# Ledger of designs, part 12: peptides against a protein of PDB entry 1EBD

Target 1, 138 residues: chain A of PDB entry 1EBD
Amino acid sequence: KASYEGKVAAEAIAGHPSAVDYVAIPAVVFSDPECASVGYFEQQAKDEGIDVIAAKFPFAANGRALALNDTDGFLKLVVRKEDGVIIGAQIIGPNASDMIAELGLAIEAGMTAEDIALTIHAHPTLGEIAMEAAEVAL

## One batch from the design tools (peptide; aimed at target 1 A19 D21 E108)

Design b2_p13_7_s1 (made by RFdiffusion4, then SolubleMPNN; from b2_p13_7, 6 letters changed)
Fold by OpenDDE base, seed 5:
Structure b2_p13_7_s1 (fold): chain B 138 residues (1-138), chain A 13 residues (1-13)
Amino acid sequence: as target 1 above (138 residues)
Amino acid sequence: PASRPKLERLAAL
């Protein structure tokens, strides 16, 4: 957030067109395991009357997490049922702080769970868990 | 469904 606002301000000072219309502001806690979130939590979406699918996939089922012996936690996608658009994501687990960036991009671009499910993720990687969670949402 | 940009790209193949 703050770093991005600084870039936008610098672009505006330089006379470039600049807008701040972001729907996806990531939040990260560098704990062990790491925690990351972007967009809606499942309960927030429900409280706003949005019908959602909460697709959860555990790191204990991820081949890279198993190979690293770091299998605590999960990835959760919050998917709007009407159109399959991803409106939120939460990660608790290895590399959550970096992995949230893919999901932030997906939310900001208005991507669906199917878009992620149809994106080839390298095997085995931690990032593959996003594809697996997207497949759960289909 | 996939997103509009993905569908448009697939329809152009």
Scores: peptide ipSAE 0.212, ipTM 0.825, DockQ to the pose 0.042
OpenDDE base, seeds 1, 2, 3, 4: peptide ipSAE 0.168, 0.036, 0.181, 0.081; ipTM 0.802, 0.651, 0.809, 0.732

Design b2_p13_7_s2 (made by RFdiffusion4, then SolubleMPNN; from b2_p13_7, 7 letters changed)
Fold by OpenDDE base, seed 3:
Structure b2_p13_7_s2 (fold): chain B 138 residues (1-138), chain A 13 residues (1-13)
Amino acid sequence: as target 1 above (138 residues)
Amino acid sequence: PASRPRLERLAAM
C-alpha cells in the first residue's frame, strides 16, 4: 500500500495520469509465524452478504513444512459459493509473505478454486498448500 | 468450474 501510494504520488507530481486502486492490496506482518492476507476475510464477505466457503489447510499436513520442522499455522481460501471464484486468502505460517503473491494473482485474474486445484505445484513445497486448500473448497 | 480465461486458453490448444 504505502509504496504504491508513493509511486502514484510521484507520477502525479511529474504530471503523469495515475490513480490509486486498492483492489487486492496484500497485507503482511513479518511476525513468527508470518501473517499475510489479500482480498476478503471470511467475515467481511459474510457482512456484505456474500455466501462463501472458507477452505482451510494446515501446514502440519504439508510435506515441506514437516521437512523444515516449521508446521505452525494454515492457509485459508475464501471462495464465493455461486461460481467458485477466489475472493480472499489468508496465510499464517512459513513463507506467508512471499506465498500471498500467487493468491493475489489468482484473485486479480478471477480464478476459481478449481483453477488452483488443477495447477501442478512442485513436490514437496510450501506452495503446494494452496493446491490442498483449493481441493478442500471443491 | 475453471475460470473463463482458462477455458478460453484450453480451447485455443
Scores: peptide ipSAE 0.026, ipTM 0.596, DockQ to the pose 0.038
OpenDDE base, seeds 1, 2, 4, 5: peptide ipSAE 0.023, 0.021, 0.020, 0.021; ipTM 0.548, 0.569, 0.540, 0.496

Design b2_p13_7_s3 (made by RFdiffusion4, then SolubleMPNN; from b2_p13_7, 6 letters changed)
Fold by OpenDDE base, seed 5:
Structure b2_p13_7_s3 (fold): chain B 138 residues (1-138), chain A 13 residues (1-13)
Amino acid sequence: as target 1 above (138 residues)
Amino acid sequence: PASRPKLERLAAM
């Protein structure tokens, strides 16, 4: 957020077109395990009357997490049922602080769970859990 | 469904 706002301000000072219309502001806690979130939580979407699918996949089922012996937590996608658009994501687990960036991109671009499910993720990787959670949402 | 850009690419194949 703050770093991005600084870039936008610098671009505006330089006379470039500048807009701040972001739907996906990431929040990260560098705990052990790490916690990351972007967009809606499941309950927030429900409280706003959005019909959602909460697709959850555990790191305990991820091949890279198993190989690292770091299998605590999960990835959760919050998917709007009407159109399959991803409107939120939460990660508790290994590399959550970096992995949230893919999901932030997906939300900001208006991607669907099917778009992630149809994206080849390298095997075995921690990032593959995003694909697995997207497949749960289909 | 997949996003519009993905569907457009698939339809062009």
Scores: peptide ipSAE 0.192, ipTM 0.811, DockQ to the pose 0.040
OpenDDE base, seeds 1, 2, 3, 4: peptide ipSAE 0.037, 0.029, 0.173, 0.028; ipTM 0.667, 0.608, 0.801, 0.618

Design b2_p13_7_s4 (made by RFdiffusion4, then SolubleMPNN; from b2_p13_7, 6 letters changed)
Fold by OpenDDE base, seed 3:
Structure b2_p13_7_s4 (fold): chain B 138 residues (1-138), chain A 13 residues (1-13)
Amino acid sequence: as target 1 above (138 residues)
Amino acid sequence: AASRPKLERLAAM
């Protein structure tokens, strides 16, 4: 957020058209395990009257997490039930701070859970957990 | 369903 706002301000000072969009702002806590979030939490969507699927997949079922002996936590996708659009994501676990960027891109682009499920992730990686959670939402 | 760009690619195969 702050770094992006600084770029927009520099462009405006230079006399270029600039806009700030706040649709998918990531939040990260560098704890052990790491915590990352973007878009809606499940309860926030429900409180706004959005019918959602909360698709959760554990790191304990991820091949790379097992190989690293770092299997605490999960990935959760918050998917709008009407159209399958991803509106939020939360990660608690290894590399959550970097892995949230894929999901931020998916939300910003208006992608569906099927778009993630149909994307080949490298094997074995922690990133495969996004594909696995997307498959749970189908 | 998948998003429009993915569906268009699949239909072009």
Scores: peptide ipSAE 0.166, ipTM 0.796, DockQ to the pose 0.037
OpenDDE base, seeds 1, 2, 4, 5: peptide ipSAE 0.150, 0.132, 0.126, 0.047; ipTM 0.789, 0.787, 0.776, 0.674

Design b2_p13_8 (made by RFdiffusion4)
Pose (drawn by RFdiffusion4):
Structure b2_p13_8 (pose): chain A 138 residues (1-138), chain P 13 residues (1-13)
Amino acid sequence: as target 1 above (138 residues)
Amino acid sequence: AATPKAERKAAWA
C-alpha cells in the first residue's frame, strides 16, 4: 500500500493524472499454516448488503498437498451471486502467500468463477485448488 | 483523475 501510493504521489506531482485505484490488496500471515486474504470475507460481503455465495475447497483433497503432507487448510471464494464476479478469497494452507496472487489478479480485473474454472491449471499443484473451488462455485 | 476500479467496487452494494 505504501509503495503504490508512493508512485501515485510522484506521478500526481509531475502532472500525471494519477489516482489511487485498486479493488483490493492481499494480506498474508506467515503462521504455520500460512494464510492469505484479499477482497471481502464471506461475512463482510453480506453485512455490506451483498448477495454472495461462498465456495470452500479443502487441501485434503488436492494431490500435491498430500505429497507435502500438510493437509490442514482450504481455499474460499466469495462470489457475487448476481454476476459470478469474485470479490474476495481466503487461503489457509501451504504456499497460500503465493497462491493468493492468482485470486488477487482475478478480483482486481473483475473476473468470474467461470473465468478461473475454465483456465487449465497445473497438476499436481496447490494453485489448481482455485480451479476446483471455482468449479464448486459453478 | 479516473478511478474505474474504485467506482466499480463502490457499486457492489

Design b2_p13_8_s1 (made by RFdiffusion4, then SolubleMPNN; from b2_p13_8, 8 letters changed)
Fold by OpenDDE base, seed 5:
Order: C-alpha cells, then sequence, then structure tokens
Structure b2_p13_8_s1 (fold): chain B 138 residues (1-138), chain A 13 residues (1-13)
C-alpha cells in the first residue's frame, strides 16, 4: 500500500492526474510457513452480513508441494455466494508471499471463483492450488 | 533459517 501510494504521489508530482483506487491490500508475513492475505477474511465477511463460501484447499493435496516436501497449510478463497465473486483470500504455505498476487489481482478485477477455476494453471505448480480452491467454491 | 516458525491456525485465515 505504501509503495502504491508513493507511486501515485510520484505521478501526481509529475503532473499526471492520479488517484488511489484499490479494493484490496495484501498483507504478507515472511514466516515458515509464509502467510499471506488479501481482502476479506471469512469471519469479517460474515460479521458484515455477507453470505460467503469459504473454499479451502490444502497444500498436502498439491502436487508441487508434495514434490517439494513442503505441504503445510492451505489456500482459502472467500467467495460471495450471491455472485461468486472472490472477495478475499488467505494462503498459509509455501510461496504464499508471491502467490497472493494472483488473488489480489482477481479481487481487484472482480473475478469470480469460476474465472479462476477456468484459468489453466501449470501442473505441477504451487499456483494451481488457487484453481483447486476455486473449484471447491463452485 | 531466519524465518520465524509459526504455529498457524484456522483463525488466521
Amino acid sequence: as target 1 above (138 residues)
Amino acid sequence: PARPKVEWRESLA
């Protein structure tokens, strides 16, 4: 967020009209396993009265994670039931700090779980867990 | 390893 705001400010200083317009700010903890989050947590959504699907898929079921012998954790998508739009995502596991970017993009773009589910992810990769979780949400 | 080990739980996601 700070970097993005700085970029916007720099553009403004350069004479370009610019505004901060974002929906989701990612948060990352570089721990072992890594933790990353963007958008709503499931409970946050529920507390706000949003009917959500919490679609979770474990790294223990991910081929690349198995190959890496690093299978702790999961990816969770928080999907609004009304329209299938992804409104949050959390990743606990390998490469979470980088993997969250895909989901941040999805949230900012207003993508649905179906959009992610229908996006081909290379096999075997850690990233395909997003597709798997999206399929759970369908 | 420099990364702190974390005891994660469902409440963190």
Scores: peptide ipSAE 0.026, ipTM 0.628, DockQ to the pose 0.024
OpenDDE base, seeds 1, 2, 3, 4: peptide ipSAE 0.019, 0.008, 0.024, 0.025; ipTM 0.568, 0.454, 0.617, 0.613; seed 1 fails the geometry check

Design b2_p13_8_s2 (made by RFdiffusion4, then SolubleMPNN; from b2_p13_8, 8 letters changed)
Fold by OpenDDE base, seed 1:
Structure b2_p13_8_s2 (fold): chain B 138 residues (1-138), chain A 13 residues (1-13)
Amino acid sequence: as target 1 above (138 residues)
Amino acid sequence: PARPRLEWRASLA
């Protein structure tokens, strides 16, 4: 957030029209396992009266995680039931700090769980866990 | 396909 705001400020100083306009701000904790979040948590959505599906998939079932012997944790998608739009994501596990970016992009673009499920992810990768979680939400 | 960003934001406003 701060880095992006700094970029906007620099562009404005240079005479380029720019604005801070984001929907989702990622939060990362570089622990072991790493933790990352973007958009709504399940309970936050519920507290605001949004009917959601919380789709969870464990790294223990991910081929790359198994190959790396690093299978702690999970990915959770928070999906609005009405239209399948992804409104939040949480990752606890290997490479969570980088993997959250894909989900941030998906949320900012208003993508659905189906959009992620139908996006081909390389096999075997940690990233394909997003596809697996999206399929759970369908 | 993904919805326009503006439309998505409006859905949460």
Scores: peptide ipSAE 0.021, ipTM 0.570, DockQ to the pose 0.171
OpenDDE base, seeds 2, 3, 4, 5: peptide ipSAE 0.012, 0.010, 0.011, 0.010; ipTM 0.510, 0.502, 0.522, 0.517

Design b2_p13_8_s3 (made by RFdiffusion4, then SolubleMPNN; from b2_p13_8, 9 letters changed)
Fold by OpenDDE base, seed 1:
Structure b2_p13_8_s3 (fold): chain B 138 residues (1-138), chain A 13 residues (1-13)
Amino acid sequence: as target 1 above (138 residues)
Amino acid sequence: PARPRLEWRASLS
């Protein structure tokens, strides 16, 4: 957020019209395992009266994670039941700090779980876990 | 396909 706001400010100073306009701000903790989140948590959505599907998939079932011997944690997608739109995501596990970017993009673009499920992810990669979680949400 | 960003934001506001 701070970096993005700084970029907007720099562009304004340079004479380029710009404004801070975001929906999903990522939050990352570089622990072991890493933790990352963007958009709604499941309980936050429920508290606001949004009916959601919380689709969870473990790194223990991810081929790349197994190959790396780093299988702690999971990815959780928070999907609005009404239309399948992804409104949040949480990752605890390997490379969560970088993997959250895909999901931030998906949320900002208003993508559905189906959109991610139908997006081919390279095999074997940690990123496949997003596709797996999306399939759970279908 | 993904919805327009503006439409998506409106759905949550």
Scores: peptide ipSAE 0.021, ipTM 0.561, DockQ to the pose 0.168
OpenDDE base, seeds 2, 3, 4, 5: peptide ipSAE 0.010, 0.011, 0.010, 0.012; ipTM 0.507, 0.484, 0.487, 0.537; seed 4 fails the geometry check

Design b2_p13_8_s4 (made by RFdiffusion4, then SolubleMPNN; from b2_p13_8, 9 letters changed)
Fold by OpenDDE base, seed 3:
Structure b2_p13_8_s4 (fold): chain B 138 residues (1-138), chain A 13 residues (1-13)
Amino acid sequence: as target 1 above (138 residues)
Amino acid sequence: PARPRVEWRESLA
């Protein structure tokens, strides 16, 4: 976010039109384990009256995480029940800071849990956890 | 360098 805002400011100074768009801005904490989030948290959606499915899948059940001996945490998808659209995602675990980008893209594109579930992810990878969580939401 | 250790994991989601 700060980097993006800096880019917008630089473009404005250079005379190029630019605007800050806060839709699907990721938040990352480079902790151990890493934490990343984009879009709605489950409770935020509920507070706004959105009926959601919180689909959670643990890294302890991910083949790559097991191979890396780094299995703490989970991925959570926040899925709107009405149409299956992904409106938020949280990742706590290995490579969360990079993995959140896929889900940010999915949210920006208005994708559903089914879209992610039907997307082939390489095996074994940490990224498969997104597919697994999407399957939970179905 | 060291990374901050997280115990509030479940409260973040």
Scores: peptide ipSAE 0.027, ipTM 0.626, DockQ to the pose 0.026
OpenDDE base, seeds 1, 2, 4, 5: peptide ipSAE 0.020, 0.007, 0.021, 0.023; ipTM 0.516, 0.453, 0.542, 0.527

## One batch from the design tools (peptide; aimed at target 1 A19 V23)

Design b2_p14_1 (made by RFdiffusion4)
Pose (drawn by RFdiffusion4):
Structure b2_p14_1 (pose): chain A 138 residues (1-138), chain P 14 residues (1-14)
Amino acid sequence: as target 1 above (138 residues)
Amino acid sequence: AAAALAAAKAARFA
């Protein structure tokens, strides 16, 4: 957040019609099962007065997570029911800090669960859980 | 929100 604004400030000073414009910023916590979040939590979304569905997919079902032998965790997609647009995501489990980037890019650009579900992911990887979660969302 | 931000950016660079 600080670095982004740093650029916006210098650009505005120079005359560039720069402004602060992002839909979300990811936050990561390096706990044992590292966790990452971006966008709305399922509760914040409804409290905001938004009809959102949430899809939750477990690492216990993913093959790479079984190989890593760390199966405690999940990925959650908060999706606007009215248009399938993803507005928040939460990952708890190995490499959540890295996996968060895909969901983050999707939120920033206004993509849908289908956009992600129709994207072929690597197998066997953790990042693909997002594929399976969006599939669940659909 | 993404669409609104894109439209606001397009207006500034018009």

Design b2_p14_1_s1 (made by RFdiffusion4, then SolubleMPNN; from b2_p14_1, 5 letters changed)
Fold by OpenDDE base, seed 5:
Structure b2_p14_1_s1 (fold): chain B 138 residues (1-138), chain A 14 residues (1-14)
Amino acid sequence: as target 1 above (138 residues)
Amino acid sequence: MAAELAARRAARLA
């Protein structure tokens, strides 16, 4: 957040058109396993009366995670049932701190679970777990 | 699809 706002401010000072137009701010804890989140948690959405699908996929079922012998945790997508739009995501597991960026992008772009499910992810990668979770949400 | 994504973004940011 602060880094992005600083960039916007710098662009404005430089005379470039710039505006704060973000929807979601990622949060990362560089623990072992790493934890990352962006947008709504499932319970937050429910507390606001949003009907959601919480699509969860474990790293234990991810080919790259298995190959790395690092299979703790999961990826969770929080998907609005009405239209399939991704409104939140949480990752606990390997490379969560970097992987959350894809989901932040998806939320900012108003993407659906279908959009991610239909995006080809390289095999075998940890990133495939996003696609797998998206498929669960369909 | 690109136009659809643009429309979704606009709706998401509204």
Scores: peptide ipSAE 0.025, ipTM 0.602, DockQ to the pose 0.102
OpenDDE base, seeds 1, 2, 3, 4: peptide ipSAE 0.024, 0.021, 0.022, 0.023; ipTM 0.629, 0.540, 0.550, 0.568

Design b2_p14_1_s2 (made by RFdiffusion4, then SolubleMPNN; from b2_p14_1, 6 letters changed)
Fold by OpenDDE base, seed 4:
Structure b2_p14_1_s2 (fold): chain B 138 residues (1-138), chain A 14 residues (1-14)
Amino acid sequence: as target 1 above (138 residues)
Amino acid sequence: MAEELAARRAARLA
């Protein structure tokens, strides 16, 4: 967020039209395991009266995580039930700080769980966990 | 699941 706002400010100072216009701001904690979040948490959505599916998939079931012997945690997708749109995502586990970007893109673009589920993810990769969680949400 | 996903994919690309 701060870096993005700095970029916007720099562009404005340079005389270029620029504005802050984002839906999903990622939050990352570089702990072990890493934690990353973007958009709604499940409870936040519920508190706002949004009917959601919380689709969770563990790294313990991810082939790359197993190969790396780094299987702590999970990916959770928060999906709006009425239309399947992804409105939030949380990742606790290996490479969470980088992997959250895919879900940030998905949220910003208004993508559905189906969009992620039908996107080929390379095998074996940690990123496949997003596809697996999306399939759970269907 | 695979069959369902294949059907959905086909529908989206039609």
Scores: peptide ipSAE 0.024, ipTM 0.664, DockQ to the pose 0.026
OpenDDE base, seeds 1, 2, 3, 5: peptide ipSAE 0.022, 0.023, 0.021, 0.021; ipTM 0.604, 0.582, 0.542, 0.581

Design b2_p14_1_s3 (made by RFdiffusion4, then SolubleMPNN; from b2_p14_1, 6 letters changed)
Fold by OpenDDE base, seed 5:
Parts: sequence; C-alpha cells; structure tokens
Structure b2_p14_1_s3 (fold): chain B 138 residues (1-138), chain A 14 residues (1-14)
Amino acid sequence: as target 1 above (138 residues)
Amino acid sequence: MAAELAERRAARLA
C-alpha cells in the first residue's frame, strides 16, 4: 500500500493525472510459514452481511508442496455466493508472499472462482493450489 | 472447459 501510494504521489508530482484506484491491498507476513491476505476475510464478509463461500485447500494435498516437504497451511478463497466473484483470499504456507499476487489480480479484475478454476496452472506448482481452491468453490 | 474460458473472456471484452 505504501509503495503504491508513493507511486501515485510521484506521478502526481510529475504532472501526470493519477488517482488511487484499487479494490484490494495485499498484506504479507514473512514468517515461517509465510502468511498473505488480500480482500475480505470470511468473517469480515459475514459481518457485513455478504453471503460467501469459504473454499479452502491444504498444501498437504499439493504436489509441489509435497515434493518440497513443506506442506503446512492452506489457501482459502472467499467467494461471493451471488455471482461467484472472488472478494478475498488468504494463504498460509510456502511462497504465500508471492502467490497472493495472482489472487490480488483476480480480485482487482472482478474475476470469479470459475475464472481461476478454468485457468491452467502448471503442474506441479505451488500456484496450482489456487486452481484447486477455486474448484472447491464451484 | 477451455472453451468456456474463451467465451467468458470474449464477453468481458465485448
């Protein structure tokens, strides 16, 4: 967030028309395992009266995670039931800090769980877990 | 499934 706001400010100073126009801001904790989140948490959505599906998929079931012997944690998608739009995501596990970017993009673009499920993810990769979680949401 | 994604993409870009 701070870096993005700095960029917007720099563009404004340079005389370019710029505005803060984002839907989701990622948050990362570089712990072991890493933690990353973007958009709504499940409980936040529920507290606001949004009917959501929380689709969770464990790294223990991910082929790359198994190969790396790093299977702690999960990926969770928060999906609005009404239209299938992804409104949040959380990742606890290997490479969470980088993997959250895909889901940030998905949220910013207003993509659905179906969009992610239908997107080919390389096998075996950690990122494949996003596709798996999306399929759970369908 | 792949065809479905293509249809969605086309719809968004239309």
Scores: peptide ipSAE 0.030, ipTM 0.697, DockQ to the pose 0.048
OpenDDE base, seeds 1, 2, 3, 4: peptide ipSAE 0.023, 0.024, 0.022, 0.026; ipTM 0.620, 0.558, 0.552, 0.658

Design b2_p14_1_s4 (made by RFdiffusion4, then SolubleMPNN; from b2_p14_1, 6 letters changed)
Fold by OpenDDE base, seed 5:
Structure b2_p14_1_s4 (fold): chain B 138 residues (1-138), chain A 14 residues (1-14)
Amino acid sequence: as target 1 above (138 residues)
Amino acid sequence: MAEALRARRAARLA
């Protein structure tokens, strides 16, 4: 967030028209396991009266995570029921800090769980877990 | 699920 705001400020100082225009800001904790989040948590959505599907998939069921012997945690997608749009995501597990970027992109672009489910993810990769969670949401 | 996704993909690309 601060880095992005710094960029916007620098552009404004340079005389370019610049504004903050984002839907979601990622948050990362570089712990072991890593934690990352973008957009709504399930409870936040519910508190705001948004009817959501919380689609969860564990790293214990991911082939790459198994191969790495690093299977703690899960990926959770928060999907709005009315239209299938992804409005939030949380990852606890290996490479969460980098993997959250895909989901940030999906949220910013207004993508649905179907969009992610229909996107080919390389096998075996940790990134497949996003596709698996998206399929759960369908 | 897999078959349903294949069908949806085909429909999107038609």
Scores: peptide ipSAE 0.090, ipTM 0.773, DockQ to the pose 0.026
OpenDDE base, seeds 1, 2, 3, 4: peptide ipSAE 0.033, 0.048, 0.024, 0.040; ipTM 0.696, 0.721, 0.592, 0.707

Design b2_p14_2 (made by RFdiffusion4)
Pose (drawn by RFdiffusion4):
Structure b2_p14_2 (pose): chain A 138 residues (1-138), chain P 14 residues (1-14)
Amino acid sequence: as target 1 above (138 residues)
Amino acid sequence: SSVDLKYIREPILP
């Protein structure tokens, strides 16, 4: 957040019609099962008065997570029911800090569960859980 | 030099 604004400030000073414009910022916590979040939590979304569905997919079902032998965790997609647009995501489990980037780019650009579900992911990887979660969302 | 920043929106923070 600080670095982004740093650029916006200098650009505005120079005359560039720069402004602060992002839909979300990811936050990561390096706990044992590292966790990452971006966008709304399912509760924040409804409290905001939004009809949102949530899809939750477990690492216990992913093959790479079984190979890593760390199966405690999940990925959650908070999706606007009215248009399938993803507005929040939460990952708890190995490499959540890296996996969060995909869901983050999707939120920033206003993509849908289908946009992600129709994207072929790597197998066997953890990042593909996002594919399976969006499939669940659909 | 300093300037006030312009915001397009309030971002969604987790």

Design b2_p14_2_s1 (made by RFdiffusion4, then SolubleMPNN; from b2_p14_2, 5 letters changed)
Fold by OpenDDE base, seed 1:
Structure b2_p14_2_s1 (fold): chain B 138 residues (1-138), chain A 14 residues (1-14)
Amino acid sequence: as target 1 above (138 residues)
Amino acid sequence: ASVELKYLRKPKLP
């Protein structure tokens, strides 16, 4: 956030139109396993009266995680039931700090679980877990 | 361990 705000400020000084208007700001904890979140948590959405699907997929079922012997945790997508739009994501597990960026992009773009499910991810990668979780939400 | 916390904004999606 601060880095992005700094960039916006620099661009403004340089005469380029820019604004801080993003919706999804990630939060990361570099623990073991790593934790990352962007957008709504399931309970936050429910508290606001949003009907959501919490689609969860474990790293224990991910081929790359198995190969790395690092299978703790899961990815959770928070999907609005009405239209399938992804409104939040949480990752606890390997490379969560980097993997959250894909989901941040998806949320900012207003993508659906179907959009992610239909996006081909390289095999075997940790990133495939996003696709798997999206399929759970369908 | 390192922590980077950022305030989450409510999704205003199309």
Scores: peptide ipSAE 0.021, ipTM 0.492, DockQ to the pose 0.088
OpenDDE base, seeds 2, 3, 4, 5: peptide ipSAE 0.010, 0.009, 0.009, 0.014; ipTM 0.428, 0.454, 0.420, 0.478

Design b2_p14_2_s2 (made by RFdiffusion4, then SolubleMPNN; from b2_p14_2, 4 letters changed)
Fold by OpenDDE base, seed 3:
Parts: sequence; C-alpha cells; structure tokens
Structure b2_p14_2_s2 (fold): chain B 138 residues (1-138), chain A 14 residues (1-14)
Amino acid sequence: as target 1 above (138 residues)
Amino acid sequence: ASVELVYKREPILP
C-alpha cells in the first residue's frame, strides 16, 4: 500500500493524473506458513449484508504441496452467491505471497468462480489450488 | 501492497 501511494504521489508531482484505488490491495504476512489476502474476508462481506459462500480447499490435497512436503494451510475464496463473482480470497500456505496475485487479478476483472474453475492450471502446481477452491464454490 | 515481515509466527489471517 505505502509503495503504491508513493507512486501516486510521484505521478502527481510529475504533473500526471493519478488516483489511489484500494479495491483489491493485497495484504501479505511473510510468516511460516505465509499468509495473503485480497478483497473481502467472509465476515466482512456478511457484516455488509452480502450473501457469500466461502469455498475452502486445503494444501494437504494439493499434489505439488504433497510433493514438496509442505501441506499446511488452505486457500479460501469468498464468492457472492447472487452472481458467483469472487469478491475476496485468503491463502495460508506455501507461496501465498505470490499466489494472491492471480486472485487479485480475478477480483479486479470481476471474474466468477466458474471462470477460475474453467481456467486450466498446470499440474502439479501450487497454483491449481485456486481452481480446486473455485470448483468447491460451484 | 501491505506487507508485514513475521517469520516463524502463527498465521494471523483466516
């Protein structure tokens, strides 16, 4: 967030129009396991009166995570029930800090769980857990 | 991005 705000400030100083958009700002904690989040948490959506499904898939069921012997945690998608649009995502587990970018893109683009479920992910990869979680939401 | 460096800590995000 701070680095992005710095970029906006630099652009403004340079005389270019710029604005800060906080819609899909990722939050990352470089713990072990890593934690990452973008968009709504399930409870935040509920508190705002959004009817959501929280689709969770564990790294313990991911082929790459098993091969790496690093199976702690999960990926969670927060999906708006009305239209299937992904409005949030959380990852606790291996490579969470990098993997959150795909889901940030999906949220910014207004993609549905079906869009991710139908996107071919390489097998076996950690990233395919997003597809698996999306399938849970269907 | 919002980044926190917390190595070998309990996860804080659900």
Scores: peptide ipSAE 0.015, ipTM 0.426, DockQ to the pose 0.052
OpenDDE base, seeds 1, 2, 4, 5: peptide ipSAE 0.015, 0.018, 0.006, 0.009; ipTM 0.429, 0.427, 0.305, 0.405; seeds 2, 5 fail the geometry check

Design b2_p14_2_s3 (made by RFdiffusion4, then SolubleMPNN; from b2_p14_2, 5 letters changed)
Fold by OpenDDE base, seed 5:
Structure b2_p14_2_s3 (fold): chain B 138 residues (1-138), chain A 14 residues (1-14)
Amino acid sequence: as target 1 above (138 residues)
Amino acid sequence: ATVELKYLRKPILP
């Protein structure tokens, strides 16, 4: 966030029209396993009266995670039922700190679970878990 | 473990 705001400010000062236009701010805990979150948690969405699907997929079912012998945790998508738009995501597991960026992009772009489910992810990768969780939300 | 927290903002959902 601060880095992005600093970039926008620098561009504006340099005479380029720019605005801070972000929707989702990631948070990361560099633990073992790593934890990452962006957008709404399921309970936050419910507390705001948003009807959501919480789609969860475990790293234990991911081929790359198995190959790495690092299968702890899961990816969770928080999907608005009305239109299938992804409004939040949480990852506990390998490479969560980097993997959250895809989901941050998806939220910022207003993408649906279907958009991710229909995006081909390379096999075998940890990133496939986003696709798998999106399929659960369909 | 290192915690990287970015400033909190409510998402503006489409």
Scores: peptide ipSAE 0.015, ipTM 0.455, DockQ to the pose 0.088
OpenDDE base, seeds 1, 2, 3, 4: peptide ipSAE 0.009, 0.010, 0.009, 0.012; ipTM 0.386, 0.404, 0.417, 0.428; seed 1 fails the geometry check

Design b2_p14_2_s4 (made by RFdiffusion4, then SolubleMPNN; from b2_p14_2, 5 letters changed)
Fold by OpenDDE base, seed 3:
Structure b2_p14_2_s4 (fold): chain B 138 residues (1-138), chain A 14 residues (1-14)
Amino acid sequence: as target 1 above (138 residues)
Amino acid sequence: ATVELKYKRKPILP
């Protein structure tokens, strides 16, 4: 956020037209387990009157997480019911800080849960959990 | 070219 705002400010000072856009800006906490979020939380979407599906998949059901003996937490997708567009995502678990980037890209590009569900993720990987959560949303 | 899938049409990449 601050880095992006700094770029926009520098462009404005240089006389270039620019605007701050807060869409798909990630937030990360490097705790154990790690926490990452991008876009809407489920309750924020509901408070704004957006009808959403909250699709949750646990790391305890992920093959790579099991192999690493690190199965705490989950991935949650917040999906707009009208068109299946992903508007938010939260990850609590292993490698959440890096894995949030895929979901940030998906939100920024206006992708649907179907787009992620139909993207091949390597097996077994932690990233495969995004595909599993997307399938739950269908 | 594209492939018809269950939920969407996807491009065939070179």
Scores: peptide ipSAE 0.023, ipTM 0.487, DockQ to the pose 0.017
OpenDDE base, seeds 1, 2, 4, 5: peptide ipSAE 0.009, 0.021, 0.015, 0.011; ipTM 0.362, 0.473, 0.435, 0.479

